# Peptides against a protein of PDB entry 6IDX: the designs that were tried, part 198

Target 1, 380 residues: chain A of PDB entry 6IDX
Amino acid sequence: KELAKLSADVTFATEFINMDGIIVLTRLVESGTKLLSHYSEMLAFTLTAFLELMDHGIVSWDMVSITFIKQIAGYVSQPMVDVSILQRSLAILESMVLNSQSLYQKIAEEITVGQLISHLQVSNQEIQTYAIALINALFLKAPEDKRQDMANAFAQKHLRSIILNHVIRGNRPIKTEMAHQLYVLQVLTFNLLEERMMTKMDPNDQAQRDIIFELRRIAFDAESDPSNAPGSGTEKRKAMYTKDYKMLGFTNHINPAMDFTQTPPGMLALDNMLYLAKVHQDTYIRIVLENSSREDKHECPFGRSAIELTKMLCEILQVGELPNEGRNDYHPMFFTHDRAFEELFGICIQLLNKTWKEMRATAEDFNKVMQVVREQITRA

## One batch from the design tools (peptide; made by RFdiffusion4, then SolubleMPNN)

Design b2_p20_8_s2 (from b2_p20_8, 10 letters changed)
Fold by OpenDDE base, seed 1:
Structure b2_p20_8_s2 (fold): chain B 380 residues (1-380), chain A 20 residues (1-20)
Amino acid sequence: as target 1 above (380 residues)
Amino acid sequence: SLFEKISKKRRKLQEEAARE
């Protein structure tokens, strides 16, 4: 107890470290010997002293053994651990992950995001904060090839639902630090959209062209079996498709693929359109057909609107921006659905279409409509 | 508090880790 208190002092810490005091503390943890009276209290103070000593930055985090890591990870994975030990163990793991790539690799083998979910289902917001912070640390330090796996873990309905129900909708006010960690988690999740946002459509890629054709099929051939899409586009069919692409509101009616060559939003706009068309087919068809039947120049160009809206949403959500230490703003909506960005797009495209009608807009008013929609989205 | 110290360092380390 006194050691834990004194370890906050830099002078004491320096002397204690020079005497190999940290090594003694690590060995105490490594031994795992429950034989001592008041072991839990002693261990909690040992872990406190260790954290305070390491906070001075005098000793590298890489000094810890694999046995130490396994013991700390073990405390986090145990169903019945003392709250004080759990809090310190989560903090140690987080600090290890953030300070050392080597320790990240070792910890990532010993602990999973699934094991951390149980620590979100508690009334202690400090434990919840350490658990989310450790998830964020693991996400940040994951190599690029594994970031998608971490994303998939976040996309797990269970983790999102637990955060939503036990943290965001919990019976306690969210503290600033928890709000910041939720913000960080959200930023890291949105950064997964960056790849698609910066991916240009290849106008020569047939698979990508087939997606645009599928958008046309869903809008105009809703009763037609996809098997009857006759591959040999006669000139009459090409002319028909050009008309259909105009009715869909693409800027390039001849080759809509060209509308997706600009980054941002690149292929992310096409992903949003396809999601809307498949998941919210009735809404998609309604929006397209309502504007395709208009001869009064008040048609809302769906394709152009969807691209510019996707770009606007990326700007509003700051997709591709790094986490900022000063921010604590997060959107609870993104914890309600696994495809929350695409669902937001689906809500916003309906809002855009409604706003376009209410304004009696023409193609010349496009930028004005987008500004009004931006204000509506940012106020919600 | 220890929590506040950790939180302050965390934010810096998270920004650093996001730039790597």
Scores: peptide ipSAE 0.562, ipTM 0.960, DockQ to the pose 0.866
Fold by OpenDDE base, seed 5:
Structure b2_p20_8_s2 (fold): chain B 380 residues (1-380), chain A 20 residues (1-20)
Amino acid sequence: as target 1 above (380 residues)
Amino acid sequence: SLFEKISKKRRKLQEEAARE
């Protein structure tokens, strides 16, 4: 206890470290000897002293042994651990991950996001904060190949649902630090969209062209009486598709693939359209057909609108931006659904379509409509 | 407090880690 208090002093810390005192503390953890009376209290003070000493930045985090890491990870993975030990253990693991890539690799082998989820299902916001902070640290330090796995783990209904129900919708105010960690997690999640946002459509990729064709099929062939089989001529088919792509509101109705060559939003816009068409088919068909049947120049071009809306959402959500230490703003909505971005797109495209109608907009008013929609989205 | 110091360092380290 006294050591933990004194370890906060830089002069004491320097002298204690010079006497190999930190090594003694690490060995106490490494021993794992639970047989001592008041072991939990002693361990909590030991971990406090260790954290205070390491906070001075005199000793590299790489000085810790694999045995030490395993013991700390063990405290986090055990179902019945003292809350004081758990909090300090989470803090140590987080600090190790953030300070050392080599320690990240070792820790990532010892703990899983699934184990950390259990620490979110508690009433202690400090424990929840450190659990999310450790998840964020693991996400940040993950190699690019593993970032997608972490993303998928976050996309797991379980983590998002638990954060939503036990953290965000908890019967307590969210503290500033928790808000920041939720913000960081959100930023890291949005950055997974960056790849698709910056992916240009390849006009020669048949699979990508087939998606555009599928959008046409869902919109027009689902309601068309099978009697209007497209006439046998290849040229008539091309002309028919050009008309359909115009009705879908693509800018390039001859080759809609060209609309997806602009980055941002690239292929992310096509992903959103396809998601809307498949998951919210009735909404998609309604939006397309309501505008395709209009000959009054007040048609809302769905394809163009979807692309520009996707771009706008990326700008509003700051997709591709790095987490900022000063920000604490997070969107609870993004914890409500596994495909929250696509769901947000689906809500916003309906809002855009409504706003277009209310404004009695024409194609010339497109940018004005988008500005109004931006204001509506940012105020919600 | 210790945890306040940790929190402050965390935020910086998270930004640094995001740049790597």
Scores: peptide ipSAE 0.561, ipTM 0.959, DockQ to the pose 0.864
Fold by OpenDDE base, seed 2:
Structure b2_p20_8_s2 (fold): chain B 380 residues (1-380), chain A 20 residues (1-20)
Amino acid sequence: as target 1 above (380 residues)
Amino acid sequence: SLFEKISKKRRKLQEEAARE
């Protein structure tokens, strides 16, 4: 206890480290000797002293042994551990991950995100904060090939639902540090959209062109009597598709793929359109057909609107922005659904279509409509 | 508190890690 208190003092810490005191503390943890009366209390103070000593930045985190890492990971993985030991163990693991890529690799083998979920299902917000912070640390230090797996683990309904129900919707105020960790987690999640946002469509990629064709099919062929099967003439078929792509509101009616060559939003806009068309088919068809049947120049161009809306949402959500230490703003909505961005797009495209109608907009008013929609989204 | 100290360092380390 006194050691833990004194370890906060830089003068004491320097002298204690110079006397190999930190090595003695690590060996005490490594030994796992439960034989001492008040072992849990002594261990909690040992871990406190270790954290306070390491906080001075005098000793590299790489000095810790594999045995030490396994003991600390063991305390986090045990179903029945003292709260004080658990908090310090989570903090140690987080610090090891953030300070050392080599320690990250070792810890990632010993601990899974699934094991950390149990520490979110508690009434102690500090434990919850350490658990989310460790998840964030693992996410940040994950190699690019594993980031998607971690994203998928976050997209696991279980982690999101637990965060939503036990953290966000908990019976207690969210403290500033928890809000910051939720913000960080959200930023890391949005950064997964960056790849698609910056991916240009290849106009020669048939698979990507088939997605655009599928958008057309869902909008127009699902209600068309099979008797209007486009006659076998290649020219009539091309002319028909050009008309359909015009009705869909693409800027390039001949080759809609060209509309997705701009980055941002690149392929992310196409992903949003396809999601809307498949998951919210009735809404998609309604929006397209309401505008395709108009001859009064008040048509809302769906394709153009969807692209510009996707870009706007990326700007509003700051997709690709790095976590900022001063921010604590997060959107609870993004914890409610696996495809929350696409769902937000689906809400916002309906808002855009409504706003377009209310304004009696024409194609010349497009930028004005987008500005009004931006203001509506940012105030919500 | 120890929690506050860890929190302060965490934020910096998270920003650094996000740049890598």
Scores: peptide ipSAE 0.556, ipTM 0.959, DockQ to the pose 0.889
Fold by OpenDDE base, seed 3:
Structure b2_p20_8_s2 (fold): chain B 380 residues (1-380), chain A 20 residues (1-20)
Amino acid sequence: as target 1 above (380 residues)
Amino acid sequence: SLFEKISKKRRKLQEEAARE
């Protein structure tokens, strides 16, 4: 206890470290010897002293052994651990991950996000904060090839639901540090969209073209009786598709794939359109057909609107922004659904279509409609 | 507090890690 208090002093810490005192503390953890009287209290103070000593930045985190890492990971994975030990163990793991890529690799083998979920289901907001902070650290230090796997773990309904129900909708006010960690988690989650936002459509990729054909099929062929076999002429078929792509509101009616070559929003706009068409088919068909039947120049171009809305949502949500130490703003809505971005797009495209009608807009008013919609979304 | 010290250091390390 006294050592833990004194370890906060730089002078004491320097002298203690020079005497290899930190090595003695690490060996106490490594031994795992439960035979000592007041073991839990002694261990909690040992871990506190270790954290305070390491906070001075005199000793590299890489000095820790694999045995030490396994002991600390063991305390986090145990169902009945002292709260003080758990808090210090989570903080140590987080610090190891953030300070060393080598330690990250070792910790990522010993701990899964699934094991950290139990520490989110507690009433102690400090434990919850350390657990989310460790998840964020693991995500930040993950190599690019593993980030998608972690993303899939975050997209797991279970983690999202637990954060929503036990952290965000908890019976206690969210403290500033928890709000910051939720913000960081949100930023990291949105950065998964950056790849698709910056991916240009390849007009020669048949699989990507087939998605555009599927959008057309869902909008126009789902209601048409199969009896009108399109006549055999390839030219009539091209002319028919050009008309359909015009009715879908693409800027390039001949080759809609060209509308997705601009980044941002690139392929992310097509992903949103396909999600809307498959998951909210009735809403999609309604929006398309309401505008396809209009000859009064007040048609809302769905394709163009979907692309520009996707871009605008990326700007509003700051997709690709790095976590900022000063920010603590997060959107609880993004914890309510696994495909929250696509669902937000589906809500916003309906809002855009409504606003377009209310304004009696034409194609010349497009930017003005988008500005009004931006103001509506940012106030919600 | 130890929590406050860790929190302050965490924010800096998270920004650094995001730039790597």
Scores: peptide ipSAE 0.559, ipTM 0.959, DockQ to the pose 0.901

Design b2_p20_8_s3 (from b2_p20_8, 9 letters changed)
Fold by OpenDDE base, seed 1:
Structure b2_p20_8_s3 (fold): chain B 380 residues (1-380), chain A 20 residues (1-20)
Amino acid sequence: as target 1 above (380 residues)
Amino acid sequence: SLFERRSAKLRKLQEEAAKE
């Protein structure tokens, strides 16, 4: 107890470390010997002293043994561990992950995001905060090839639902530290969209062209039997498609693929359109057909609007921005759905279409409509 | 608290880790 208190002092820490005191603390953890009276309290103070000592940055985190890592990971993965030990163990793991790639690799073998979810289902917000912080640390230090696996773990309905129900909708006010960790988690989740946002459509890629064709099919052929194979597109069919792409509101109605060559938003806009068309088909068809039947120059160009809205949402959500230590702004809505970005797009495109009608906008008013929609989204 | 003392450091470490 006294050691834990004194370890916060840099002078004491320096002298204690010079006497190999930190090695003694690590060995106490490594031994795992529960034979001592008041073991839990002693261990909690040992872990406190260890953290305070390491926080001075005098000793490299790489000094810890694999046995130490396994013991700490064991305190996080085992049920019915003392809350004081669990809290300090989560904090140690987070620090190890953030300070060392080699420690990250070892820890990632010992613990799973699934094990950390159990620590979100508690009433202690500090435990919840350290659990999310450790998830964030694991995400940040994951190699690029494993980031998608971590992304998939975030996309797990379970983690999202637990955060929503036990953290965000909990009976306690969200503290600034928890808000920051939720912000970081959200930033890391949105950064997964960056690849698609920066991916240019290849106008020569047939598979990508087939997606645009599918958008046309869903909008205009929804009642027609899919059995009409795209037979040899006679010039009349090409002319028909050009008309359809104009009605869809593409800027390049001859070759809509060209509208997706600009990055941002690149292919992410096409992903959003396809999601809307497949998941919210009635909404998609309604928006397209309401504007395609207008001859009064008040048609809302869906294709152009969807691209610019996707770009705007990326700007508002700061897709590709790195986590900032000073920020704590998170959007609870993004924890309500697995495809939260695409669902937000679906809500915002309806808002855009409504706002366009209310303003009696023409193509010349496009930027004004987008500005009004931006203000509406930012205020919501 | 230990939690409060460490929070600023951990935020900085996260920001640094995101830049790597």
Scores: peptide ipSAE 0.408, ipTM 0.928, DockQ to the pose 0.915
Fold by OpenDDE base, seed 2:
Structure b2_p20_8_s3 (fold): chain B 380 residues (1-380), chain A 20 residues (1-20)
Amino acid sequence: as target 1 above (380 residues)
Amino acid sequence: SLFERRSAKLRKLQEEAAKE
């Protein structure tokens, strides 16, 4: 107890470290000797002293043994651990992950996100915070090939649902530190959109062109049997498609693929449009047909609007920005759905279409409508 | 608390880790 208190002092810490005192603390953890009277209390103070000492940055985190890592990971993975030990063990793991890539690799083998989820279901917000912080640390230090797997784990309905129900909708106010960790998690999640946002459409890629054709099909051919193979478009069919792409509100009516060559938002806009067309088909068809039937120059160009809205949403959500230590703003909505970005797009495109009508906008008013919509989204 | 003392450090470590 006194050691843990004194370890916060840099002068004491320096002298204690010079005496190899930190090695003695690590050996106490490594021994796992439960035979000592008040073992749990002693261990909690040992871990406190260890953290306080390591926080001075005098000793590298790489000094810890694999046995130490396994003991600490054991305290996190075991269901019956003292709360004080668990809290400090989570903090130690987070610090190890953040400070050392070699320790990250070892820890990632010893613990799973599933084990950390159990620590989100507790009533202790500090434990919840350290659990999310450790998830964030694992995400940040994951190699690119594993980031997608972690992304998929975040997309797991279970983790999201638990965060939503036990953290965000908990019976107590969210502290600033928890809000920050939720912000970090959200930023990391949005950064997964960056790849698609920066992916240019290849106008020569037939598979990508077939997606644009599918958007046309869903809008205009919803009653026609899928049996007409996309292949043998006579010049008359090409001219027909050009008219349809004009009605869809693409800027390039001849080759709509050219509208997706701009990055941002690149292919992410096409992903949003396809999601809307497949998941919210009635809304999609309504928006397209309401604007395609207008000859009064008050048509809202869906294709152009969808692209510019996707870009705007990326700007509002700061897609591709790194986590900032001073930020604590997070959007609870993004924990409510697996495809929350696409759902937000679907809400915002309806808002855009409504605002366009209310303003009696023409194509010349496009930028003005987008500005009004931006203000509406940012105030919501 | 230990938690409060570590918060600023951990935030900074996360920010630095995001730059890697």
Scores: peptide ipSAE 0.405, ipTM 0.928, DockQ to the pose 0.922
Fold by OpenDDE base, seed 3:
Structure b2_p20_8_s3 (fold): chain B 380 residues (1-380), chain A 20 residues (1-20)
Amino acid sequence: as target 1 above (380 residues)
Amino acid sequence: SLFERRSAKLRKLQEEAAKE
């Protein structure tokens, strides 16, 4: 207990470290000797002293043994561990992950996100905070090939639902530290959108062109009488598609693929459009047909609007932002749905279409409409 | 508290890790 208290002092820490005191503490953890009287209390103070000493940055985290890592991971994975030990163990793992890529690799083999989920289902907000912090650390240090797996684990309805129900909608006010960890998790989640936001469409990619064609099909072929026999010449078909792409509100109605070559928002806009068309088909068809049937200059160009809205949402949500130590603002909405960005897009595109009508806008008013919509979204 | 002291440090470590 006294050692743990004194370890916060840099002068004491320096002297104790020079005496190989940290090595003694690590060996106490490695021994796992549960037979000692007051073992749990002694271990809690040992872990406290270890953390306080290591936090001075005098000793590299790489000095820890694999046995030490396994013991600490064991305290996190076991269901009946003292809360004080669990808190310190989570904090140690987080520190190890953040300070060393080598330790990250070892810890990622020993701990799963599923094991950390159990620590979110408790009433102790500090435990919940450290559990999310460790998830964030694992996500931050994950190599690019594993980031998608971590993303998929976060996108798992289970983790999202537990955070929503046990953390955000908990009976306790969210403390600043928890708000920060939720912010970090949100930032990391939005960074997954950055790849698609910065991906240019290849106009020669047939699979990507087929998505645009599918948007046309969903909007127009569902109502077209089967009497358009496939036998009308290729030129008439191409001219018909040009008309359909104009009605869809693409800027380049001859080659809509060109509208997705600009980054941002690149392919992310197409992903949003496809999601809307497949998941909210009635809403999509309504928006398209309401504007395609207008012979007046008051048509809202869906394709252009969807692209610019996607870009605007990326700007509002600061997609690609790095986690900042001073920020604690998070959006609870992003924990309510697995495809929360696409759902937000679906809400906002309806708002845009409504605002366009209310303003009696023309194509010349496009930027004014977008500014009004931006103000509406940022106030909500 | 230990928690408060560590929280400030961990925030910095997260920010540093994101810049790498």
Scores: peptide ipSAE 0.405, ipTM 0.927, DockQ to the pose 0.924; fails the geometry check
Fold by OpenDDE base, seed 5:
Structure b2_p20_8_s3 (fold): chain B 380 residues (1-380), chain A 20 residues (1-20)
Amino acid sequence: as target 1 above (380 residues)
Amino acid sequence: SLFERRSAKLRKLQEEAAKE
């Protein structure tokens, strides 16, 4: 207890470290000897002293043994651990992950996001904060190939729902530290969209072209009487598709794939359009047909609008920006759905379509409509 | 608290880790 207090002092810490005192603390953890009277209290103070000592940055985190890592991970993964030990163990793991790639690799083998979810279902906000912080640390240090797996784990309905229900909608005010960790988690989640945002469509990729054709099919073939015989020649079919792509509001109605070659938003816009068409089919069909049936210059070009809206949403959400230590702004809405970005797109495209009608906009007003929509989104 | 003392350092470490 006294050591834990004194370890916060840099002068004491320096001298204690010079005497190999930190090695003694690590060995106490490594021994795992539950036979000592007051083991839990002693361990809590040991972990406190260890953290305070390591926080001076005098000793490398790489000094810890595999046995130490396993013991600390054990305190996080085992049920019925003392709250004080759990809190310090989460903090130690976070620090290890953030300070060392080699420690990250070892820790990622010992713990899962699923195990950390249990620590979000508690009333202790400090434990919840360290659990999210550790998830964030694991996400930050994950190699690119594993980031998608972490993303998928975060996209697990379970983690998001637990954060929403037990953290955000909890009976306690969100402290600044929790708000920061939620912000970081959100930033890391949005950064997963960056790949798609920066992916250009290949106009020669048949699979990608088939998605555009599927958008056409969903919009026009769902209501068209089956009596339009497939027998009109290949040229009439091409001309028909060009008309359909014009009605869909693509800028390049001859080759809509060209509209997705610009990055940002690249393929992310097509993903949003396809999601809307499949998940909110009635909304999609309504938006497309309301604009395709107009003979007036007041048609809202859906394809162009979807692309520019996707780009705008990426700008508003700062997709691709790194987490900043000074920020703590997070959007609770993004914890409500697995496909929260696509759902936001679906809401915003309806808002855009409504705003376009209300403004009696023409194609010349496009940028003005987008600016009004931006203001509406950023004020919501 | 230990939690409060560590917060600023951990935020900085997260920012640094994001730049790697």
Scores: peptide ipSAE 0.409, ipTM 0.929, DockQ to the pose 0.919

